Peptides against a protein of PDB entry 3S8F. Designs and how they scored, part 32

Target 1, 157 residues: chain A of PDB entry 3S8F
Amino acid sequence: VLTLFVAVPSLMTAFTVAASLEFAGRLRGGRGLFGWIRALPWDNPAFVAPVLGLLGFIPGGAGGIVNASFTLDYVVHNTAWVPGHFHLQVASLVTLTAMGSLYWLLPNLTGKPISDAQRRLGLAVVWLWFLGMMIMAVGLHWAGLLNVPRRAYIAQV
Target 2, 166 residues: chain B of PDB entry 3S8F
Amino acid sequence: DEHKAHKAILAYEKGWLAFSLAMLFVFIALIAYTLATHTAGVIPAGKLERVDPTTVRQEGPWADPAQAVVQTGPNQYTVYVLAFAFGYQPNPIEVPQGAEIVFKITSPDVIHGFHVEGTNINVEVLPGEVSTVRYTFKRPGEYRIICNQYCGLGHQNMFGTIVVKE

## One batch from the design tools (peptide; made by RFdiffusion4, then SolubleMPNN)

Design b1_p10_3_s1 (from b1_p10_3, 5 letters changed)
Fold by OpenDDE base, seed 1:
Structure b1_p10_3_s1 (fold): chain B 157 residues (1-157), chain C 166 residues (1-166), chain A 10 residues (1-10)
Amino acid sequence: as target 1 above (157 residues)
Amino acid sequence: as target 2 above (166 residues)
Amino acid sequence: DLLELLELVF
């Protein structure tokens, strides 16, 4: 009973973060409905990484609601759908947040700013990571819906 | 200025919180709609049935694989299946085409999976509990049973077969 | 019924 309400705190947190991003973007000169997004510091991997993680977390969260549904879970449970969910939640959000944190933390601890080359490399890494995770996650969710089992090397589609 | 900033932040937060709640209701509505329109495809959870995993091999309907398939009525069968490390019994499971099959699945040792390829049968099997699945095989042939829950070193090789006879 | 549906969802 009320199982889906478990998602409420997570949604509240996620959208509160989004609100903070909007505010920050507007402070940086962004205007309009979407202009604030462009105003965010997309040249900083310490920013881009966790934001991409958050973006990946959105479909993952939606999937979490599905997984929490008793009847729908019957369809997706122990299929490739579940690993797809995990890779959005852990391998995307958590991992990218950790990566972003390092891009902030290491320069702070050492007192040395990252070089432009390191910055560009960092951006490439986080974007490629995100892209790869999205491809894999979509594939896993798709496979799951096709009844590909989890924890098995064999699948009949 | 700080007060103005705080008010602005609160306004955005309230907006996004409202959006979050709205999205939650959308998801709930979608689930509800799906269930309401596709009830025929929903397999409800049965009542919790318990067994003693320490004796299930020695006594009861799971004890003899030769007696695992029980005809319970015209074109109706109950199949008592054990999932164990590392296989299924009986193996193969032989059932007639078009018959309503009730699988009663349990484990004497650890948690296993029971995933039948080509079907919507996909349940976890817990020691001490009986998983009940009802299915009718419309097509004859062999259906592979896959363990999709890690159960030890031989997990990846844990397979069974359901043979559906004409 | 509605109650059963709610029970299945929540």
Scores: peptide ipSAE 0.014, ipTM 0.795, DockQ to the pose 0.075
Fold by OpenDDE base, seed 5:
Structure b1_p10_3_s1 (fold): chain B 157 residues (1-157), chain C 166 residues (1-166), chain A 10 residues (1-10)
Amino acid sequence: as target 1 above (157 residues)
Amino acid sequence: as target 2 above (166 residues)
Amino acid sequence: DLLELLELVF
């Protein structure tokens, strides 16, 4: 009940952020239903990282509702599904947000912009991280549905 | 200018709110799909039953592993299982094929898991509480019990066996 | 994204 209750304001926040992104994209010249997405600053790791985190958080959030479901919990509880959920929430959203924050924070603290090489490296890091997290998360969720136990080194499947 | 920006933001918020409503239904549908495809044969939790973990080893139905399997009907058995650091009692658990088995599982020490491979039996075992699981083994053979809740240094080696006899 | 990553490596 509590989780489901918290889901409502969380969703509201998520869509508010999305609205802000759309507004920003349109201010940057994006047009049409999806053109604003392309207009966002995808060349900036400080932007890309947290956005990728948010994208990963979407299925994670949905999974949170699943985990909180009385009936569905019997299927997924204490299986590899749960670590999959955690990695989407923490290792994706939180970690990528932290990474992105550094790319914003450090230049502002030092007053010196990052070099182009550093920017490119940053983009590489965050995209690779996201890709790895998605692969792992999908694998863990899949394994969980196959009844692979959590906190065990063995499994029947 | 600020007013114009505010109006623009509101317009996009309205759009995303509409989208959110649509997505809500999508999520509900996905949950329904998951229920339909993955919840077949789920064993519901029983009534809350409590025991004293400090005495469960000394007296009561869990005290003697030789008497842990109790026939309650022509094709019905109750098995009183202890999950402890680090194993299960009785071990092995011997039950007949095709019989309805009611597992009554508790712990004398810490929280453990009771995950039976090859089945959908997967419950946590709390000291002071009795976990009740009902299952019918259709296939004879050995089923491994795995502890999937960290319970100490020997957690990774905590296994049991259910032997289903023809 | 992916294109930018490739440009970094090659």
Scores: peptide ipSAE 0.012, ipTM 0.758, DockQ to the pose 0.020; fails the geometry check
Fold by OpenDDE base, seed 3:
Structure b1_p10_3_s1 (fold): chain B 157 residues (1-157), chain C 166 residues (1-166), chain A 10 residues (1-10)
Amino acid sequence: as target 1 above (157 residues)
Amino acid sequence: as target 2 above (166 residues)
Amino acid sequence: DLLELLELVF
């Protein structure tokens, strides 16, 4: 069936992005095994947002493999685990990437750069979004493992 | 300059691709570990069994809730359950403690969920198909059945009860 | 178990 083989292109894509980030960081003066990370433009919400999305995507991707597993899916299917996975994939990666894209796109379209205050606010927004999303996702995954049903307002546990 | 950059990019890509491959194996290993340590918690899917959803209420083992619980052995029962908009039948389902229960669940209308709280019973119920779940209730009491698949306006109120008797 | 794992992956 090669069910899990579908994960290979996704992983390749994700780590190609990582490679691009490493290259960019090194071009910006970062050295060593981790120094390139620090050299990346963490002061730019247009950069930070999609990167945080990628970070959230890591556990989400792992969860995707679990969800696609015939045997393991029985454990997690239609539990709170599933919306936890979705929020990591869509509400984290996709949404944060969209947010970051807007932080780049709108200034370029209007020809007006964002103010420093707007930049700082943008950073606060994306970091808080990421934090909230991680808390929610962890909670949902945990609840799912406790067999809390999806699409139900009550649970025995 | 471009050539040097290209070589550098390729080196990074190779490294990250190797890491990617390694992580793939880690994930597979984690799956293997989970299966090895928690196989008892996994209920294998049964063979595909079909039923006509248009007649399931009129004839067959699901037609009469009073005949839904069938003793198939000294400590073995088959329970024919209908999940419908918006409830379950029979309701309650009464079974003895310690008996092996085979649930045969189907739907006459739309897709529903069959999630039994306090158990690992959690299946989708498709019209035209019979879901088979085997479970032994070790503890007496009431177990709530929850529909965890959206099935319409009354989805949120779709509940059933399994009563396990001593 | 191993066969099931293989069936899971492939």
Scores: peptide ipSAE 0.006, ipTM 0.787, DockQ to the pose 0.080; fails the geometry check
Fold by OpenDDE base, seed 2:
Structure b1_p10_3_s1 (fold): chain B 157 residues (1-157), chain C 166 residues (1-166), chain A 10 residues (1-10)
Amino acid sequence: as target 1 above (157 residues)
Amino acid sequence: as target 2 above (166 residues)
Amino acid sequence: DLLELLELVF
């Protein structure tokens, strides 16, 4: 019950952010049902990082409901599923948001803009981080469903 | 125009909130479907039972590992298991194939895990509380018990064995 | 029913 008290307002917040992104994309010239997405500043790692974090949060949030479910928790509790959930929530959403914040904050604090080379490197880092995290998260969730325990060096699978 | 911007934002928010509500129902339906089709693997929670962890090794049903397996009825057994730093008692646990086994698990020291590989048995064991798990082993053989809750320096080597006899 | 399932999950 307590998790639902957090889950519902979190969903509302996430979709409010999505609404803001749609508004911004349309202001930037995007049209149609999905054209606003392409109009967003995908060349800026300060934007791309937190957005990828939000995308990772979608399956992570769904997993949170599973983890909080009384009956479903019997299946996933103390299995590799739980670390998979953590890596989506913390190592993806929180970490990518922090990375994106730094790409904005440091140039503003130092007064020095990032070079094109630094920008491209930043984009590569963020996308590779997201890709690696998704591979690991999918693997951990899959292993968890196969009853691989967490905090163990060996599993019978 | 701030007013026009607010109206536009409100329209997008309403659309996304409607989508969020729809997704909520989809998730509920998915959970309901999963439960309806895969209920056989769900272990029901037992009643809360408490025990004194300071005396559990000295008196009561957990005190003697030789008396840990108790027949409670035809093809029904209760097994009193201690999870401790760093192992399980009794070890091995011997039970008949096809019998309904009720595991009563507690700890005299710290929190441990009780995860039986190849089964859906997976519970935490708290000092002062009795964890109750009901299971029927359909196949004979050896099943490894693994601790999946960190319990100290020897956690990684904390194993037990259930031997299911034909 | 759905209500029973919801009570079981939450």
Scores: peptide ipSAE 0.013, ipTM 0.757, DockQ to the pose 0.085

Design b1_p10_3_s2 (from b1_p10_3, 6 letters changed)
Fold by OpenDDE base, seed 4:
Structure b1_p10_3_s2 (fold): chain B 157 residues (1-157), chain C 166 residues (1-166), chain A 10 residues (1-10)
Amino acid sequence: as target 1 above (157 residues)
Amino acid sequence: as target 2 above (166 residues)
Amino acid sequence: ELRELLLLVF
């Protein structure tokens, strides 16, 4: 019971961030239910990276509820499912947030803005990273459901 | 206008919080549905049983691999398994097809895994605790036991075998 | 039954 209560503040945090994004998008001229999303600065890797991290974090968070559930954990524990969850939480959200932070921080520290070429390359990197992480994470979760163990080089499937 | 902006932010926050709560209930409902429709394969939590890991090799039911398989009734067996660095005993574990097997698994040293391929048997093995798993092998053959909890330099080579006889 | 299932999750 207590373990699943952790989901409450986590969801509150996630949706508070979403509220901030909606407000920002609407300030940038976005209207309607989804127009604010399109109005966000998708041309800036410092923005795109952490947002993609958040998107990866959503299924990871759902998986967190599964992992924290007493009965469901018996199904997924110590299978490839768990690394799949970790890669969404750490290798997606945390890593992409770090990447995004660097895209903001380095220009500010050096006083030199990034070139357009660097910006485009940065966008390519974070999108490719996200795509790769989604493929890997889906694969790991799928393998986990097929009872492939973690921490083993030999698999049944 | 700063006041209007703050009011708008609050409205968005309230909306998203409401959505958050709704999603929480959806997740709970989905979990409940899954459990209701897919109850097979869930391993129930057993009673906590303790053992002294420092003496488990010298005395008690785990001490002699030759006596590890105990018939407790018609088509019922208890198998006392040690997971250790880096293997299992007995190895192989020989059990009859169609019998109800109660595995009692413990460790004399560090935490190990006990994952049996082709089955839903997947438990951690802690020194000082006895893991109890009940399973009936319907098909004869060999089932590999894999350690899925890192236990040291030889972890990757830690395997066992269950032989199910007709 | 539903209540029992929920209690197993929490």
Scores: peptide ipSAE 0.015, ipTM 0.788, DockQ to the pose 0.085; fails the geometry check
Fold by OpenDDE base, seed 2:
Structure b1_p10_3_s2 (fold): chain B 157 residues (1-157), chain C 166 residues (1-166), chain A 10 residues (1-10)
Amino acid sequence: as target 1 above (157 residues)
Amino acid sequence: as target 2 above (166 residues)
Amino acid sequence: ELRELLLLVF
């Protein structure tokens, strides 16, 4: 029951953000079931970064329900699964959101727009970060299911 | 225009909320399916049992390592284990193959982990509380116990052994 | 049984 006190509001928040993205995409000329996604500003690292963070948050949120379950937590607790969850929640969502915020904030604070080269570099950074984080997170979750412990330098795998 | 925008946003929110609700039920169903089909092999006991960590080494079932393994039935044993800085007692723990083993684990000092490699046994051990885990070893051999909860400078070297005899 | 499982999860 306690899991629902965090899971339901989190889902509501996440899908409200998704609704806002759909609205924005349709305002930008996107049509159909998925056309609004393509219409979003994928050329702006300030947009791409937090969206990628949200994508990483989806499996992380599902993992949160697993971790909060008494019976399932018995399987994953203090294994590599837990760091995998953390890296999705903190190193993906929070970090990418912070990165995206900086790409918006710095030009506004300095009054100097970023160059095209800086913009392209920014896109490369956030995509590479996301890709690396997904590889690591999948690996950690997989290792956790194979009973690899956290806080130990050895594993019987 | 503001009213029209709000109405449009509300329509999208309703759709996504409906999807959210549907996904919630999918997740619940998936969890239920996993629990129904998965064989854990380990049964955690849900009974709260308390012990005085200041006297656990001096009196009671954890005080003597030589008496830590108690036969409670024809093919049933209870093993009283201490997790301490930095090791386990008794060490090694000797149990028969195929027997139902109830581990009763506590700590005289700080929080430790009790993770048995090659098994699903993985519990935290709190001073003043008894952790109870039921398991049956189907294969003979040596199983390493590792501490997966940071407990001090010697944490990384805190190991034990369970020896399963034929 | 399903109800019991759900009670264990949440």
Scores: peptide ipSAE 0.012, ipTM 0.758, DockQ to the pose 0.088; fails the geometry check
Fold by OpenDDE base, seed 5:
Structure b1_p10_3_s2 (fold): chain B 157 residues (1-157), chain C 166 residues (1-166), chain A 10 residues (1-10)
Amino acid sequence: as target 1 above (157 residues)
Amino acid sequence: as target 2 above (166 residues)
Amino acid sequence: ELRELLLLVF
């Protein structure tokens, strides 16, 4: 029952953000069911970073429901699954949002736009971070399902 | 213009809410799949049981490691295990192959883990509470017990052994 | 049984 106090508001927020993104994409000329996605400003690290964070948050959120399940506690609790979940929620969403926020905040505070070189570097950093985080998260979840323990230096697998 | 924009946003929100409902069912299905494929081998047994951690070492079924393994039926045993800083008692735990083993695990000091390699046995052990896990070892051999809950400076070296005899 | 089902989700 306690999961509802977290999951429901989070889902509502996520879908609101998604709706806003769709609206923005359509305003930018996107058409069709998915064309609005392509129309979003994927050349801006201030946009890309938090969006990638949100994408990583989706499986993490689903995992949150799993983690809160009474019956699934015996499967995932204190295994590598849990760190996998954390890294999706914190190291993906929070960290990428923070990174992206800097690309928005600093130019606005200084009044100086970022250079093209800085923009490209920012995109590279964000995408590399996301890729690495997804690899690690998938690995940790997989290891958890294989009963690799959390907080131990050894495992049977 | 603002009103039109709000209406447009609402329309998209409705679409995403519909999608969310569909995804909810997908998530439920995934949970069901996980349960079906990854929960075999461990059966929670018993109700919440309390014990006094300050006296558990001196009196009761956990006090004497030589008496820790109790035959409760023709093919059923109860094993009273202490998880402590930093080890398990008894160690090794000797049980017969094919018997139903009910582990009664508690701690005299701090929270520990009880993770048995090669099995799905993985529970936290809280002082003042008794963790009960039922398991049947189908294969003889040695099974390592690992503490997967940080319990102090010796946590990384806290191991036990279950010896399953033919 | 119903309670168990609910505990799968919540």
Scores: peptide ipSAE 0.006, ipTM 0.764, DockQ to the pose 0.083
Fold by OpenDDE base, seed 3:
Structure b1_p10_3_s2 (fold): chain B 157 residues (1-157), chain C 166 residues (1-166), chain A 10 residues (1-10)
Amino acid sequence: as target 1 above (157 residues)
Amino acid sequence: as target 2 above (166 residues)
Amino acid sequence: ELRELLLLVF
């Protein structure tokens, strides 16, 4: 139990972000249990990217608990599972957050707003990135569960 | 306005924190369930055993590959395996089918992996530490040992073989 | 054994 308490601050942070999103969505006119989600600015890649990152981070975080568990780590350690976890944590959340930050930062630094074409392209990029990352992560986790080793170019399976 | 916003935020945070706590318990339950239903696949950590990596090649049970397989009982063997840059010894490791095999694995140089394909044997091998894995091969044949921990320029080619005889 | 394993995790 004490070992898993390490996850509590991370969960608190994640759900605080979620609370902020709910508040923002409701301020934008969203109502009900899910209406606030639809009210969020899904047309802005600076918003969509980090949110997609957060979504990818959820299973990654759950996996983190698995990886930190003594007995369960034996099953997944040094298998393709671990890279799968990494890509959810770093290549999804961190990378998408960075991408989203750039979509906000660059217009502010240059003083020029992004064009509509750039906005649409940005949306395409972050969604495609997320999709690709999810495919890869699922594949890696699956391979890991099948005992495919990491850091090896061959596997029996 | 600030007060109203603050109250609203607190309400949302309270809800999400409650959800967070619930999810924590779900995760704990899932772990407990996994352990309860899949205990056979879990190998608990054994007693920490240490060895001097600087002398392991010269003296002791790992020094002679020809003496690496030791019968400890009628259907029980201990195999002293050395993982080194870049291979395993003995190679091949020959063991009988159906026998309980206790692998005692260590390294004279750097950290290596010991991953046996077709099995759940997967451990890191640290210099100065002995990794102990117990396994019974039910099927005869050849099982490849793969190093799954980067150990240098020859890492990708570091393989061994376990031959299980009928 | 299960209890001991659980104690190792939690």
Scores: peptide ipSAE 0.014, ipTM 0.791, DockQ to the pose 0.084; fails the geometry check

